# Peptides against a protein of PDB entry 4Y8H, part 17

Target 1, 196 residues: chain A of PDB entry 4Y8H
Amino acid sequence: TSIMAVTFKDGVILGADSRTTTGAYIANRVTDKLTRVHDKIWCCRSGSAADTQAIADIVQYHLELYTSQYGTPSTETAASVFKELCYENKDNLTAGIIVAGYDDKNKGEVYTIPLGGSVHKLPYAIAGSGSTFIYGYCDKNFRENMSKEETVDFIKHSLSQAIKWDGSSGGVIRMVVLTAAGVERLIFYPDEYEQL

## One batch from the design tools (peptide; aimed at target 1 R45)

Design b2_p17_1_s4 (made by RFdiffusion4, then SolubleMPNN; from b2_p17_1, 8 letters changed)
Fold by OpenDDE base, seed 2:
Parts: C-alpha cells; sequence; structure tokens
Structure b2_p17_1_s4 (fold): chain B 196 residues (1-196), chain A 17 residues (1-17)
C-alpha cells in the first residue's frame, strides 16, 4: 500500500494505489484506500482492510450524528475521533490512517495517525509499505501552496516511485481533490505513471 | 460507546475475510 495526502493552495488532495493483497469482499463494499467520512473529509487507509473499514464506518456514522446536532465538523474533529478509536483499541488494531479535509476557515488540512494512535498535523503525509521508499523524494520535492496541477503531479510522481519499489503497491493511482469548489475524483493508469 | 461498536464491527468484518 502507498497512500498520501497533500495540502496545497486551494485545499488538499488524497492519493492511493489500488493493489490489494487479500482480495476479500468486506461488508458488501469494495475495499477503497480513499474513504469518505464526510462531504469534504476523507481518509487514506493502510493496514488491515477489515480494521480500517470498521474504523472509517464508525467515524462516518459519528460525524453524521455530529452534523445533525452541531453542524459540519472540522477536519480536526474528525481526526480526533479517528485518534480516539485507534489509540483506545490499539491492542486489537492494525491501522494507519491519514485524515484530510477542507473547510473555508481552515482550508486544506492533513492529520496522520500511525500505529499506536498518535496524531500529527502536517502539511503532507505519506504512509503504507510503499512510503518507506519515497520519504526522500517527497521531502525534496514538496512545496507549500502548490497549484492543483503541481500537487497532482507531485502525488503522481511520488506514488509512481513507491509502486516501482514496493511489491505490495500497484494498479491504478486514485486521487480525491477537496476544495471550495467541491470534490473531484481522479484516476491514473499504469501506462501513464510507469513512464514517469 | 464508539469503541464497543467498533469492536463488534471489526469482528463482523474479519469474519468476512
Amino acid sequence: as target 1 above (196 residues)
Amino acid sequence: SLSEKLAELIEKYRSLE
């Protein structure tokens, strides 16, 4: 697995490869490493497919209840719920979560929750087995306040490199763009990104 | 609680693997 989320000038973009090692069909849902928990709050999932899907489902439900009572939750609030679940249940979980969201007040935000349930707010985050191969590349090439196009290219190049070296990563590269304009889904196929 | 609900859901999903 190779996943990442990157803040940029107009919001945040999440990206993920699509390779699955188990191929299991869980709860009548196709495993998606990019998962919606609210309109403009999404997460990247690594680790156990069952565990992370359960976590995301609980968070989505909780945020729906939250919205009905208090209005649209912030990305920080969503990250807090993820953190609480991951930390309090760490002895029975294999989960690495990146939470990313957009709102008009805070713009794009990224929170990473590695194994153990700590939470870290960062301009960008990478995770999964493929991330170990691209820490250097990402550190060298990331810039704050990039354009949408620059950010898409950054993520595409980063995940392409991860896939080249990580046997557990591959398939298509999916992205979700969160901005004031809404939600946009992107997909890139091996024939394109393998040439980078 | 959320943790209790999570535990139940995890067991359900793991059983489907």
Scores: peptide ipSAE 0.626, ipTM 0.955, DockQ to the pose 0.699
OpenDDE base, seeds 1, 3, 4, 5: peptide ipSAE 0.620, 0.624, 0.615, 0.595; ipTM 0.954, 0.955, 0.953, 0.950

Design b2_p17_2 (made by RFdiffusion4)
Pose (drawn by RFdiffusion4):
Structure b2_p17_2 (pose): chain A 196 residues (1-196), chain P 17 residues (1-17)
Amino acid sequence: as target 1 above (196 residues)
Amino acid sequence: SERREIFEEAAAVPGDL
C-alpha cells in the first residue's frame, strides 16, 4: 500500500493507491483504502485488509453513538478511538492507519497511527510499504498552507513515485478532499500519473 | 529524525494493503 494525508489552507486531503495484494498476485486493482468514519472524519488504511476494515467499522459505530449522545466528535476524538483499538490489540493487529478530518474550529488535522498504536499529530503523514520511497521527495516538497490544487499535485506526484518503485502499490490514485464546502472524491488513472 | 522514525514504523506494517 501507499497512503498519505495532507493538511492545507482550506482543510485536508487524503490520498491512496488502489492495490490489494495476496502475495505477488493483485487480488484487487481498484480497492478503496480511503474510508469514512464520520461525515468529515476519514481514514487511510494500510496493513491487513481484514484488520483495518474491522477497526474502521467499530470506529464508525463508536462515532455514530458518540454523535447521538454528544454531537459531532472532533478529529482528535476519532483518532483516540482508533488508538484505543490499535494499542490495546497490538499483538493481534497489523494496521497502519492515518486519520484525517475537518472541524470548523480546528480546520484540517492529520493523525497517524503506526503499528504499535502510538498517535502522532502532523501537518502531513505518509504510510504503507510504498511510503519509504517518497520520504525524500515529500520532505523536500511539502509546505504548509498550500492551495487545493497544489495539495492535489503534491499527493499525485508523491503517490506516483511510490507506485513507480513499490510493487505492492498501483492501480488508480484515489483522493478525498475535506473542507467546509463538503466532501469531494477524486480519482487519477495510470495514463495520467505514470508519466508525471 | 523523529518524524522519519514515525514514517519508518508506518511503512513497516505488514499486510495485503

Design b2_p17_2_s1 (made by RFdiffusion4, then SolubleMPNN; from b2_p17_2, 9 letters changed)
Fold by OpenDDE base, seed 2:
Parts: structure tokens; C-alpha cells; sequence
Structure b2_p17_2_s1 (fold): chain B 196 residues (1-196), chain A 17 residues (1-17)
């Protein structure tokens, strides 16, 4: 897996490859690793497909309950719920999660939750087996307050590089854009991103 | 798109991400 989330001028963009494996076998070429937990709060998933889906389902339920009582949750609240679940179940769980969301007060926010259940707020985050190959590239090329187009290009180039070197990453690049205007899903195919 | 439809047909069993 290669996943990332990047804050930008108008919000946040999540990105992911689409390969799922079982051992050395490619089980699914078009997996959706970008999962909605609230209207404008999403996550990137790495690790066990089953474990991370279960966590996301529980978080979604908690955020629905929260909304009914208190109104729309913040991205920080969502990240806290993920953190608690990942930490309390760390001995029986393989999950790496990036939480990203948009609201009018805080704009785009990114929280990374690695194995062990710590939480870190960052301007951008990368994770998954493919992330190892792109730490240097991302550090060199990320900048604050990029445009939507610049951020899409940054994510596309980053994930393209990760996929190039990581046998556990591949397929399509999916993105989710979260802004005041709403939610937008993007998809890029190998014939496009392999030429970068 | 037709390309997206072709890709969806290649989907299979979940595993590790």
C-alpha cells in the first residue's frame, strides 16, 4: 500500500493506490482504500483490509451518534476515535490509518495513526509499504497552501514513485478532495501516472 | 468511463492493503 493525505489552500486531498495482496498474490487490483467516516471526514487505510474496515465502520457509527447529539464532529474528534480503537486493540490489530477532514473553522487537517495507536497532526502524511520510497521526495516537494491542481500533481507524482518501487502497491491512484464546495473523487490509471 | 468499467471487472477477494 501507498497512501497519503495533503493539506492545501482550500482543504485536504487523500490519495491511495488500489492493490490488495494475500501473501505474494495480488488479490484485488482496484481496491478502494479511501473510506468515508463522515461527509467531509475520510481515512486512508493500510494493513489488514478486514481490520481497517472494521475500525472504519466503528468510527463511522460513533461519528453518526456524535452528530445526532452534538452536531458535526471535527476531524480531531474522528482522529481521537481512531486512536482509541487502534491503541486498545494494538495486540490483535494490523492497521495504519491516515485521517483527513475539512471543516470551515479548521480547514483541511491531517492526522496519522501508525501501528501502536499514537496520533500525530501534520500538514501532510504518508504511510504504507510504499511510503518508505518517497519520504525524501515528499519532504523536498511539499509546500504549504498549494492549489488544488498543484496538490493533485504532488500526490500523483508521489504515489507514482511509491508504486514504481513497491511490489505491494499498484493499480489505479484514487483521490478524494475535501473542501467547502464538497467532496470530489478522482481516479488516475497506470497509462497516465507511469509516464511521470 | 469504459476504462473504469474494465478495471472494476478485475476486482477480486480482499486481503492485505
Amino acid sequence: as target 1 above (196 residues)
Amino acid sequence: SSKEEVWKEMASTPGDL
Scores: peptide ipSAE 0.358, ipTM 0.638, DockQ to the pose 0.158; fails the geometry check
OpenDDE base, seeds 1, 3, 4, 5: peptide ipSAE 0.322, 0.358, 0.293, 0.350; ipTM 0.603, 0.643, 0.746, 0.638; seeds 1, 3, 4, 5 fail the geometry check

Design b2_p17_2_s2 (made by RFdiffusion4, then SolubleMPNN; from b2_p17_2, 9 letters changed)
Fold by OpenDDE base, seed 2:
Structure b2_p17_2_s2 (fold): chain B 196 residues (1-196), chain A 17 residues (1-17)
Amino acid sequence: as target 1 above (196 residues)
Amino acid sequence: SMKEEVWREMASTPGDL
C-alpha cells in the first residue's frame, strides 16, 4: 500500500493506490482504500483489509451517534476515536490509518495513526509499504498552502514513485478532495501516472 | 465516466492493503 493525505489552501486531499495482496498474490487491482467515516471526514487504510474496514465501520457508527447528539464532529474527534480503537486492539490488529477532514473552522487537517495507536497531527502524512520509498521526495516537494492542482500533482507524483518501487502497491491512484465546496473523487490510471 | 464507475464497483477484496 501507498497512501497519503495533504493539506492545501482550500482543504485536504487523500490519495491511495488500489492494490491488495494475499501473500505474493495480487488479490485485487482496484481496491478502494479511501473510506468515508463522515461527510467531510475520510481515512486512508493500510494493513489488514478486514481489520481496517472494521475499524472504519465502528468509527463511522460513533460519528453518526456523535452527530445526532452534538452536531458535526471535528476531524480531531474522528482521529481520537480511531486512536482509541487502534490502541486498545493493538495486540490483535494490523492497521495504519491516516485520518483527514475538512471543516470551516479548522480547514483541512491530517492525523496519522501508525501501528501502536499513537496519533500525530501533521500538514501531510504518508504511510504503507510504499511510503518508505518517497519520504525524501515528499519532504523535498511538499509546500504549505498549495493550490488544488499543485496538490493533486504532488500526490500523483509521490504515489507514482511509491508504486514504481513497491511491489505491494499498484493499480489506479484514487483521490478524495475535501473542501468547503464538498467532496470530489478523482481517479488516475497507470497510462497516465507511469509516465511521471 | 463509465470506466471510473466500473473501477469503483470492482472494489474491496480481503487481503493486505
Scores: peptide ipSAE 0.327, ipTM 0.666, DockQ to the pose 0.168; fails the geometry check
OpenDDE base, seeds 1, 3, 4, 5: peptide ipSAE 0.202, 0.321, 0.228, 0.221; ipTM 0.778, 0.651, 0.813, 0.820; seeds 1, 3, 4, 5 fail the geometry check

Design b2_p17_2_s3 (made by RFdiffusion4, then SolubleMPNN; from b2_p17_2, 11 letters changed)
Fold by OpenDDE base, seed 4:
Structure b2_p17_2_s3 (fold): chain B 196 residues (1-196), chain A 17 residues (1-17)
Amino acid sequence: as target 1 above (196 residues)
Amino acid sequence: SSKHQLWLEMSSTPGDL
């Protein structure tokens, strides 16, 4: 897996490859690793497909209940719910989660939750087996307050490089854009990003 | 306010992300 989330001028963009593996075999070429937990709060999933799906389902339900009682949760609140689940079950989980969301008060925010169940707020985050290949590229090319187009290009190039070197990453590049204007899903196919 | 403890049943991985 290669996943990332990037804050930008108008919000946040999540990105992911779409490969699922079972051992050395590609089990699914078009997996959706970008999962909605609230209208403008999404996550990127790495690790166990089953574990991360179960966590995301629980968080989604919790945030729905929260909304009915208290109104729309913040991205920080969502990250806290993920953190509690991951930390309490850390000995039995293989889950790497990036939580990203947008609201009018806090704008775009990114929280990374690695295997240990810690939580870190960052301007951008990368994770998954492919992330090891792109730390240098991301550190060099990330800028704060990029445009939507610049951020899409940054994510596309980053994930393209990760896919190139990581056998566990591939397929299509999916993105979710979260802004005041709403939610937008993007998809990029190998014929496009392999040329980068 | 008291927070409810969340419980997750872990299963074997049918695939890896």
Scores: peptide ipSAE 0.318, ipTM 0.695, DockQ to the pose 0.183; fails the geometry check
OpenDDE base, seeds 1, 2, 3, 5: peptide ipSAE 0.240, 0.305, 0.251, 0.248; ipTM 0.647, 0.711, 0.664, 0.656; seeds 1, 2, 3, 5 fail the geometry check

Design b2_p17_2_s4 (made by RFdiffusion4, then SolubleMPNN; from b2_p17_2, 9 letters changed)
Fold by OpenDDE base, seed 2:
Structure b2_p17_2_s4 (fold): chain B 196 residues (1-196), chain A 17 residues (1-17)
Amino acid sequence: as target 1 above (196 residues)
Amino acid sequence: SSKREVWLEMSSTPGDL
C-alpha cells in the first residue's frame, strides 16, 4: 500500500493506490482504500483489509452518534476515536491509518496513526509499504498552502514513485478532495501516472 | 473525549493493504 494525505490552501486531499495482496498474489487490483467516516472526514487505510474496515465502520458509527448529540465532529475528534481503537486493540490488529478532514474552523487537517496507536497531527502524512520509497521526495517537494492542482500533482507524482518501487502497491490512484465546496473523488489510471 | 471500552476481534483478512 501507498497512502497519503496533504493539507493545502483550500482543504485537504487524500490519496491511495488500489492494490490488495494475499500472500504472493494480487487479490484485488482496484481496492478503495479511501474510506468515508463522516461527510468531510475520511481515512486512508493500510494493513489488514478486514481490521481497517472494521475500525472505520466503528468510527463511522461513533461519529454518527456524536453528530446526533453534539453536531458535526471535528477531524481531531475522529482521529481520537481511531487512536483509541488502534491503541486498545494493538495486540490483535494490523492497522496504519491516516485521518483527514475539513471544517470551516480548522480547514484541512491530517492525523497519522501508525502501528501502536499513537496519533500525530501533521501538515501532510504518508504511510504503507510504498511510503518508504518516497519520504525524501515528499520532504523535498511538499509546500504549505499549495493550490488544488499543485496538491493533486504532488500526490500523483509521489504515489507514482511509490508504486514504481513497491510491489505491494499498484492499480489506480484514487484521491478525495475535501473543501468548503464539498467532496470530490478523482481517479488516475496507470497510463497517466506511469509516465511521470 | 472520555475513554470508552473498545474491543475489536481480529478477523481473517481477505488481504493486505
Scores: peptide ipSAE 0.285, ipTM 0.651, DockQ to the pose 0.190; fails the geometry check
OpenDDE base, seeds 1, 3, 4, 5: peptide ipSAE 0.218, 0.228, 0.263, 0.228; ipTM 0.610, 0.582, 0.637, 0.606; seeds 1, 3, 4, 5 fail the geometry check

Design b2_p17_3 (made by RFdiffusion4)
Pose (drawn by RFdiffusion4):
Structure b2_p17_3 (pose): chain A 196 residues (1-196), chain P 17 residues (1-17)
Amino acid sequence: as target 1 above (196 residues)
Amino acid sequence: SSTTTWLESLKAAYVLP
């Protein structure tokens, strides 16, 4: 997997490849790793497909119940529910999850939850096996308060490289845009991003 | 405890799309 989330001027963008692996075999070339847990709180999933789906489903359930009783949860609250599940069940889970959301007060936020269940709030986050190859690129090219177009390009170029070097990444690049204007789904095909 | 049991049930019931 190659996944990332990036905060910018108007909010946050999540991005991911679409490859699911069963050994060297590509079990699914068009996977959607970017998953809704609330209207404007989404996550990027890496690691075990089963674990991360089970976790996301439970979190969506908790936040739906939270919404019914107390109104819209913050992105920090959503990240805390993910952490509680990942930390308390660390022996049985293989889940690297990035949480990203948009709040009118807080604008865009990114929380990354690596394997042990720790929580890290960051301007941007990268994860998944392919992310190792783009630590150098992303650290060199990221800046705060980028525009929407600059952020789409940063993610497109970053995941293009992670896919190029990582055999466990590939297929299409999917992105989810989170702003006060709503939610936008973007998709980029190999013939576009490969030759970047 | 109940949430963990539920998590393990969901994992066991997982089907790749």

Design b2_p17_3_s1 (made by RFdiffusion4, then SolubleMPNN; from b2_p17_3, 10 letters changed)
Fold by OpenDDE base, seed 5:
Structure b2_p17_3_s1 (fold): chain B 196 residues (1-196), chain A 17 residues (1-17)
Amino acid sequence: as target 1 above (196 residues)
Amino acid sequence: DELKKKLEELKKNYKLP
């Protein structure tokens, strides 16, 4: 898995590969590593598919209840719920989650929750087995307040490099763009990103 | 605080695998 979320001038973009892996078996089936928990709050999931899906389902349900009672939750609130679930179950949980969201007050925000259930607010985050190959690239090339196009390019190049070196990553690159204008879904195929 | 209470209620009904 290779996943990332990047804040930019107008919001935040989440990106992920689509390869599924179980042990030594690799399936080129399209997977849902970008998961909606609220209208403009999404997460990237790595680790146990079942565990992270369960966590995301609980968070989504909580945020629905929250919305009915208090209005739209902040991204920080969503991250807090993820953190609590991951931390309290850390001894038996394999989950790496990046929470990203947009709201008018806070704009785009990214929170990373690695194994162990800590939470870190960052301008961008990378995770998954492929992330180990692109820390240097991302550090060198990330800039704050990029345009949408620059950010899409940054994510595309980053994930392309991760996929190149990580056998557990591959397939299509999916992105979700969260801004004031709404939610936009993007997809990029190997024929395009392999040439970068 | 209120969030924590609601989360605990959810944990009673929704278990992680």
Scores: peptide ipSAE 0.025, ipTM 0.617, DockQ to the pose 0.097
OpenDDE base, seeds 1, 2, 3, 4: peptide ipSAE 0.042, 0.065, 0.026, 0.026; ipTM 0.701, 0.714, 0.699, 0.698; seeds 1, 2, 3, 4 fail the geometry check

Design b2_p17_3_s2 (made by RFdiffusion4, then SolubleMPNN; from b2_p17_3, 8 letters changed)
Fold by OpenDDE base, seed 5:
Structure b2_p17_3_s2 (fold): chain B 196 residues (1-196), chain A 17 residues (1-17)
Amino acid sequence: as target 1 above (196 residues)
Amino acid sequence: SSLREKLEELKKNFVLP
């Protein structure tokens, strides 16, 4: 898995590959690792498909209840719920999660929750087995307050490099763009990103 | 229903690398 979320001038973009495995084998199933927990709060998932889906489902339910009582939750609130679930279950959980969201007050925000259940607020985050190959690239190429197009290109190039080196990553690159204007879904196929 | 149960069981073995 190669996943990332990047804050930019107008919000935040999440990106992910789509490769899945079963046991030691690459599965033919294509998985969407970008999961909605609220209208403009999403997460990137790595690790156990079942574990991370269960966590996301619980968070989504909590945020729905929260909305009915208090209005739209902040991204920080969502990250706190994720953190609590991951930390309290860390001994029996294989989950790496990046939480990203947009609201008018805080704009785009990214929170990374690695194994162990700590939480870290960052301008951008990378995770998954493929992330180990692109720390240097991302550090050199990330800039704050990029345009949408610059950010899409940054994520596309980053994930392309991760996929190139990580046998556990591949398939299509999916992105979700969260801004004041709404939610936009993007998809890029190997014939495009492999030649970068 | 049976097919759905089988699919859910299979999903438990999936890993997001």
Scores: peptide ipSAE 0.097, ipTM 0.609, DockQ to the pose 0.113; fails the geometry check
OpenDDE base, seeds 1, 2, 3, 4: peptide ipSAE 0.071, 0.096, 0.093, 0.029; ipTM 0.589, 0.599, 0.688, 0.617; seeds 1, 2, 3, 4 fail the geometry check

Design b2_p17_3_s3 (made by RFdiffusion4, then SolubleMPNN; from b2_p17_3, 10 letters changed)
Fold by OpenDDE base, seed 1:
Structure b2_p17_3_s3 (fold): chain B 196 residues (1-196), chain A 17 residues (1-17)
Amino acid sequence: as target 1 above (196 residues)
Amino acid sequence: MEEKELLEQLRKNYVLP
């Protein structure tokens, strides 16, 4: 898996590859690792497909309940729910999650929740087995307040590099753009990103 | 039915690398 979320001028973009494995094998399944938990709060998932889906489902429920009582939750609130679930169940979960969201007050925000259930707010986050190959690239190329196009390009190049070197990453690159204007889904195929 | 159960077991063992 190669996943990332990047804050930019107008909000935040989540990105992910689509490869799925079982044990040491690549499975014949293309997985969407970008999961909605609220209108403009999404997550990137790594680790156990079942575990991370269960966590996301529970968070989605909590945020729906929160909305009915208090209004739209902040991204920080969503991250806190993820953190609590991951921390309290850390002995039974294999989950690495990046939470990203947009609201008018806080703009785009990113929270990373690695194994163990800690939470870290960052301008951008990378995770998954492919992330080890792109820490240097991302550090050198990330800039604050990029345009949408610059951010898409940054994520595309980053994930392309991760996929190139990580046998556990591949397939299509999916992105979700969260801004004041709404939610946009993007997809990029190997023929495009392998040439970068 | 057996196939469905097998598929479900496989799903539970999928990894998002």
Scores: peptide ipSAE 0.116, ipTM 0.580, DockQ to the pose 0.103; fails the geometry check
OpenDDE base, seeds 2, 3, 4, 5: peptide ipSAE 0.046, 0.087, 0.093, 0.066; ipTM 0.676, 0.640, 0.635, 0.618; seeds 2, 3, 4, 5 fail the geometry check

Design b2_p17_3_s4 (made by RFdiffusion4, then SolubleMPNN; from b2_p17_3, 11 letters changed)
Fold by OpenDDE base, seed 4:
Structure b2_p17_3_s4 (fold): chain B 196 residues (1-196), chain A 17 residues (1-17)
Amino acid sequence: as target 1 above (196 residues)
Amino acid sequence: SELKEKLKELRENFVLP
């Protein structure tokens, strides 16, 4: 898995590969690793598909309840729910989560929650087995307040490199763009990103 | 505080597939 979320001028973009693995083998299955937990709050998932889906389902349910009582939750609130679930169940979970969201007050925000269940607010985050190959690239190329197009390009190149070196990453690159304008879904196929 | 209690409830019902 290769996943990332990047804040930019107008919001935040989440990105992920789509490869699914079973043990040491690549499964003939496409997995959506970008999961909605609220209108403009999404997460990237790595680790156990079942574990991370269960966590995301619980968070989504909680945020629905929250919304009914208090209105739209902040991204920080969502991250807190993820953090508590991951931390309290860390002995039984294999889960790496990146939470990203947009609201008018806070703009785009990214929170990373690694295996230990800690939470870290960052301008961008990368995770998954493929992330180990692109820390250097991302550090060199990330900039604050990029345009949408620059950010899409940054994510596409980053994930392309991760996929190139990580046997557990591949398939299509999916992105979700969260801004004041709404939610936009993007997809890029191997024929395109392999040429980068 | 209210959030914590709700989270506790959710954790108690947390079952991995």
Scores: peptide ipSAE 0.047, ipTM 0.628, DockQ to the pose 0.110
OpenDDE base, seeds 1, 2, 3, 5: peptide ipSAE 0.153, 0.148, 0.155, 0.146; ipTM 0.625, 0.656, 0.634, 0.625; seeds 1, 2, 3, 5 fail the geometry check

Design b2_p17_4 (made by RFdiffusion4)
Pose (drawn by RFdiffusion4):
Structure b2_p17_4 (pose): chain A 196 residues (1-196), chain P 17 residues (1-17)
Amino acid sequence: as target 1 above (196 residues)
Amino acid sequence: SEASSDDIEAKKRELLA
């Protein structure tokens, strides 16, 4: 997997490849690794497909219940629910999850939750096997308060490289845009991003 | 699908146990 989330001027963008692996075999070339847990709180999933889906379903359930009793949860609250599940079940889970959301007060936020269940709030986050190949590129090219177009390009170029080098990444690049304007789904095909 | 429903449901049972 190759996944990332990036905060910018108007909010946050999540991005991911679409490859599911079963050994060297590509079990699914059009996977959606970007998953809704609330209207404007989404996550990027990496690691075990089963674990991350089970976790995301439970988190969506908790936040739906939270919304019924107390109104819209913060992005930090959503990340805390993910952490509680990942930390308390760290022996049995293989889940690398990035949580991203948009609040009108807090604007865009990114929390990354690596294997042990620790929580890290960051301007941007990268994860998944393919992310190793783009630590150098992303650290060199990221800046705070980028525009929407600049952020789409940063993600597109970053995941393009992660896919190029990582055999466990590929297919299409999917992105989810989170702003006060709503939610936008973007998709970029190999013929476009490969030759970047 | 990328994961079987059985595997997902088994994992939910472990997490909610």

Design b2_p17_4_s1 (made by RFdiffusion4, then SolubleMPNN; from b2_p17_4, 8 letters changed)
Fold by OpenDDE base, seed 1:
Order: sequence, then structure tokens, then C-alpha cells
Structure b2_p17_4_s1 (fold): chain B 196 residues (1-196), chain A 17 residues (1-17)
Amino acid sequence: as target 1 above (196 residues)
Amino acid sequence: SSASQKEIEEKKKKLLE
């Protein structure tokens, strides 16, 4: 798995590869590494499919309840719910989660929650088995307040490199763009990103 | 990886305890 989320001038973009493995259980739900928990709050998931799907479902429900009572939650609020679940259950979970969201007040925000349930607010985050291969590349090439197009290219190149070196990553590159204008989904195929 | 809905629901129960 290779996942990342990147803040930029207009919001935040989440990206992920699509390679999956089969387990002992028949999947009744397709594992989506980019998962919606609120209109403009999404997460990237790595680790146990069951664990991360359970966490995401609980958070989604929590945020729906929150919305009905208090209005639209902030990305920080969503991250805190993820953190609480991951930390309090860390002995029984294999989950690496990146939370990313947009709102008019805070703009694009990224929170990474690695194993153990700590939470870190960052301008961008990478995770998954492929992330090990691209820490250097990302650090060298990330810039704050990039354009949408620059950010898409940054993520595409980053994940392409991760996929190149990580046998557990591959398939298509999916992205979700969160801005004031709404939500946009992007997809890039191997014939395109392998040439980078 | 993939997971059954039953497994996911069982995990939810544990997480909510």
C-alpha cells in the first residue's frame, strides 16, 4: 500500500494505489484506501482491512451524529475521533490512517495517525509499505501552497515511485481533491504513471 | 486485504466497548 495526503493552496488532495490482497474472508465490501467519513473529510487507510474499515465506519457514523447535533465537524474533530479509537484499542488494531479534510475556516488539513494511535498534524503525510521508498523524494519536492495541478503531479510522481519499488503497491492511482468548490475524483493508469 | 462484513461488525463491537 502507498497512500498520501497533501495540502495545497486551495485545499487538500488524498492519493492511493489500488493493489489489494485476498484474505481468509470473502470480501463483502471492496476495500477503498480512500474513504469518505464526511462530505469534505476523507481518510487514507493502510493495515488490516477489517480494522481500518471498522474504524472508518464508526468515525463516519460519529460525524453524522455530530453534524445532526452541532453542524459540520472540523477536520481536527474527525482526527480526534480516529485518534481516540486507534489509541484506546492499539493492542488490538493494525491500522495506519491519514485524515484529510477541507473547510472554509481551516482550509486543507492533514493528520497522520500511525500505529499506536498518536496524531500528528502535517502539511503532507505519507504511509503504507511503499512510503519508505519516497520519504526522500517527497521531502525534496514538496512545496507549500502548490496549485492543484502541481499537487496532482507531485502525488502522481510520488506514488509512481512508491509503486515502482514496493511489490505490495500497484494498479491505478486514485486521488480525491477537496476544495471549496467540492469533491473531485481522479484516476491514473499504469501506462501513464509508469513513464514518469 | 479484504474482510467480510461479519468480521467488520465484530471489530466494531470491540471498538465500541
Scores: peptide ipSAE 0.464, ipTM 0.920, DockQ to the pose 0.616
OpenDDE base, seeds 2, 3, 4, 5: peptide ipSAE 0.459, 0.456, 0.462, 0.429; ipTM 0.919, 0.919, 0.920, 0.900

Design b2_p17_4_s2 (made by RFdiffusion4, then SolubleMPNN; from b2_p17_4, 9 letters changed)
Fold by OpenDDE base, seed 1:
Structure b2_p17_4_s2 (fold): chain B 196 residues (1-196), chain A 17 residues (1-17)
Amino acid sequence: as target 1 above (196 residues)
Amino acid sequence: GSASQEEIEEKKKLLLS
């Protein structure tokens, strides 16, 4: 798995590869590495499929309840719910989660919650088995307040590099763009990103 | 990967306990 989220001038973009493993379970739910928990709050998931799906479902429910009572939650609030679940249950979970969201007040925000349940607010975050291969690349190439196009290219190149070296990553690159304008889904195929 | 809905629900129960 290779996942990342990047703040930029107009909001935030989440990205992920699509390679999955075949398990012994009859899956009623396909693992979505980019998972919606609110209209403009999403997460990237790595680790146990069952663990991260359970966490995401609970967070989604809590945010729906929050919305009904108090209005739209902030990304920080969502990250807090994730953190509480991951930290309080850290002995029973294998979960690495990146929370990303957009709102008019805070703009694009990224929170990374690695195994153990700590929370870190960052301008961008990477995770998954492929992330170890691209820390250097990302550090060299990330810039704050990039354009949408620059950010898409940054994520595409980053994940492409991760996929090249990580056998557990591959398939298509999916992205979700969160801005004031709404939510946009992007997809890039191997024939394109392998040439980068 | 993938998970059965039953396993997911069991994890939810654990997380909410």
Scores: peptide ipSAE 0.512, ipTM 0.930, DockQ to the pose 0.618
OpenDDE base, seeds 2, 3, 4, 5: peptide ipSAE 0.510, 0.504, 0.507, 0.504; ipTM 0.931, 0.930, 0.930, 0.928

Design b2_p17_4_s3 (made by RFdiffusion4, then SolubleMPNN; from b2_p17_4, 8 letters changed)
Fold by OpenDDE base, seed 3:
Structure b2_p17_4_s3 (fold): chain B 196 residues (1-196), chain A 17 residues (1-17)
Amino acid sequence: as target 1 above (196 residues)
Amino acid sequence: GSASQEEIEKKKEELLS
């Protein structure tokens, strides 16, 4: 798995590969590594599929309840709910979560919740088995307040590099763009990113 | 890789217990 979320000028973009593993079999299956928990709050998931989906479902429900009582939750609030679940259940979970969201007040925000359930607010975050191969690239090439196009390219190149080196990553690159304009879903196929 | 809905629901119960 290779996942990341990047804040930029107009919001935030989440990105993920689509490869899944079942035992020794590797498949480029369409997965939900990018998961909606609110209109403009999404997460990237790595680790146990059951664990991370359960967490995401609970958070989604919690945020629905929150919305009914208090209005639209902030990304920080969403991250707090994720953190609480991951930290309090850390002995029974294998989950790495990146929370990303957009609102008019805070713009794009990224919170990473690695194994153990700590929470870190960052301008961008990477995770998954493929992330170990691209820390250097991301550190070198990330810039604050990039354009949408620059950010898409940054994520595409980053995940492409991760996929090159990580046998557990591959398939299509999926992205979700969160801005004031709404939610946009992007997909890039191997022929598009392997040549980068 | 993937999880059945039953496995997910079981995990939810564990997390909410």
Scores: peptide ipSAE 0.537, ipTM 0.931, DockQ to the pose 0.712
OpenDDE base, seeds 1, 2, 4, 5: peptide ipSAE 0.534, 0.536, 0.536, 0.530; ipTM 0.930, 0.932, 0.932, 0.929

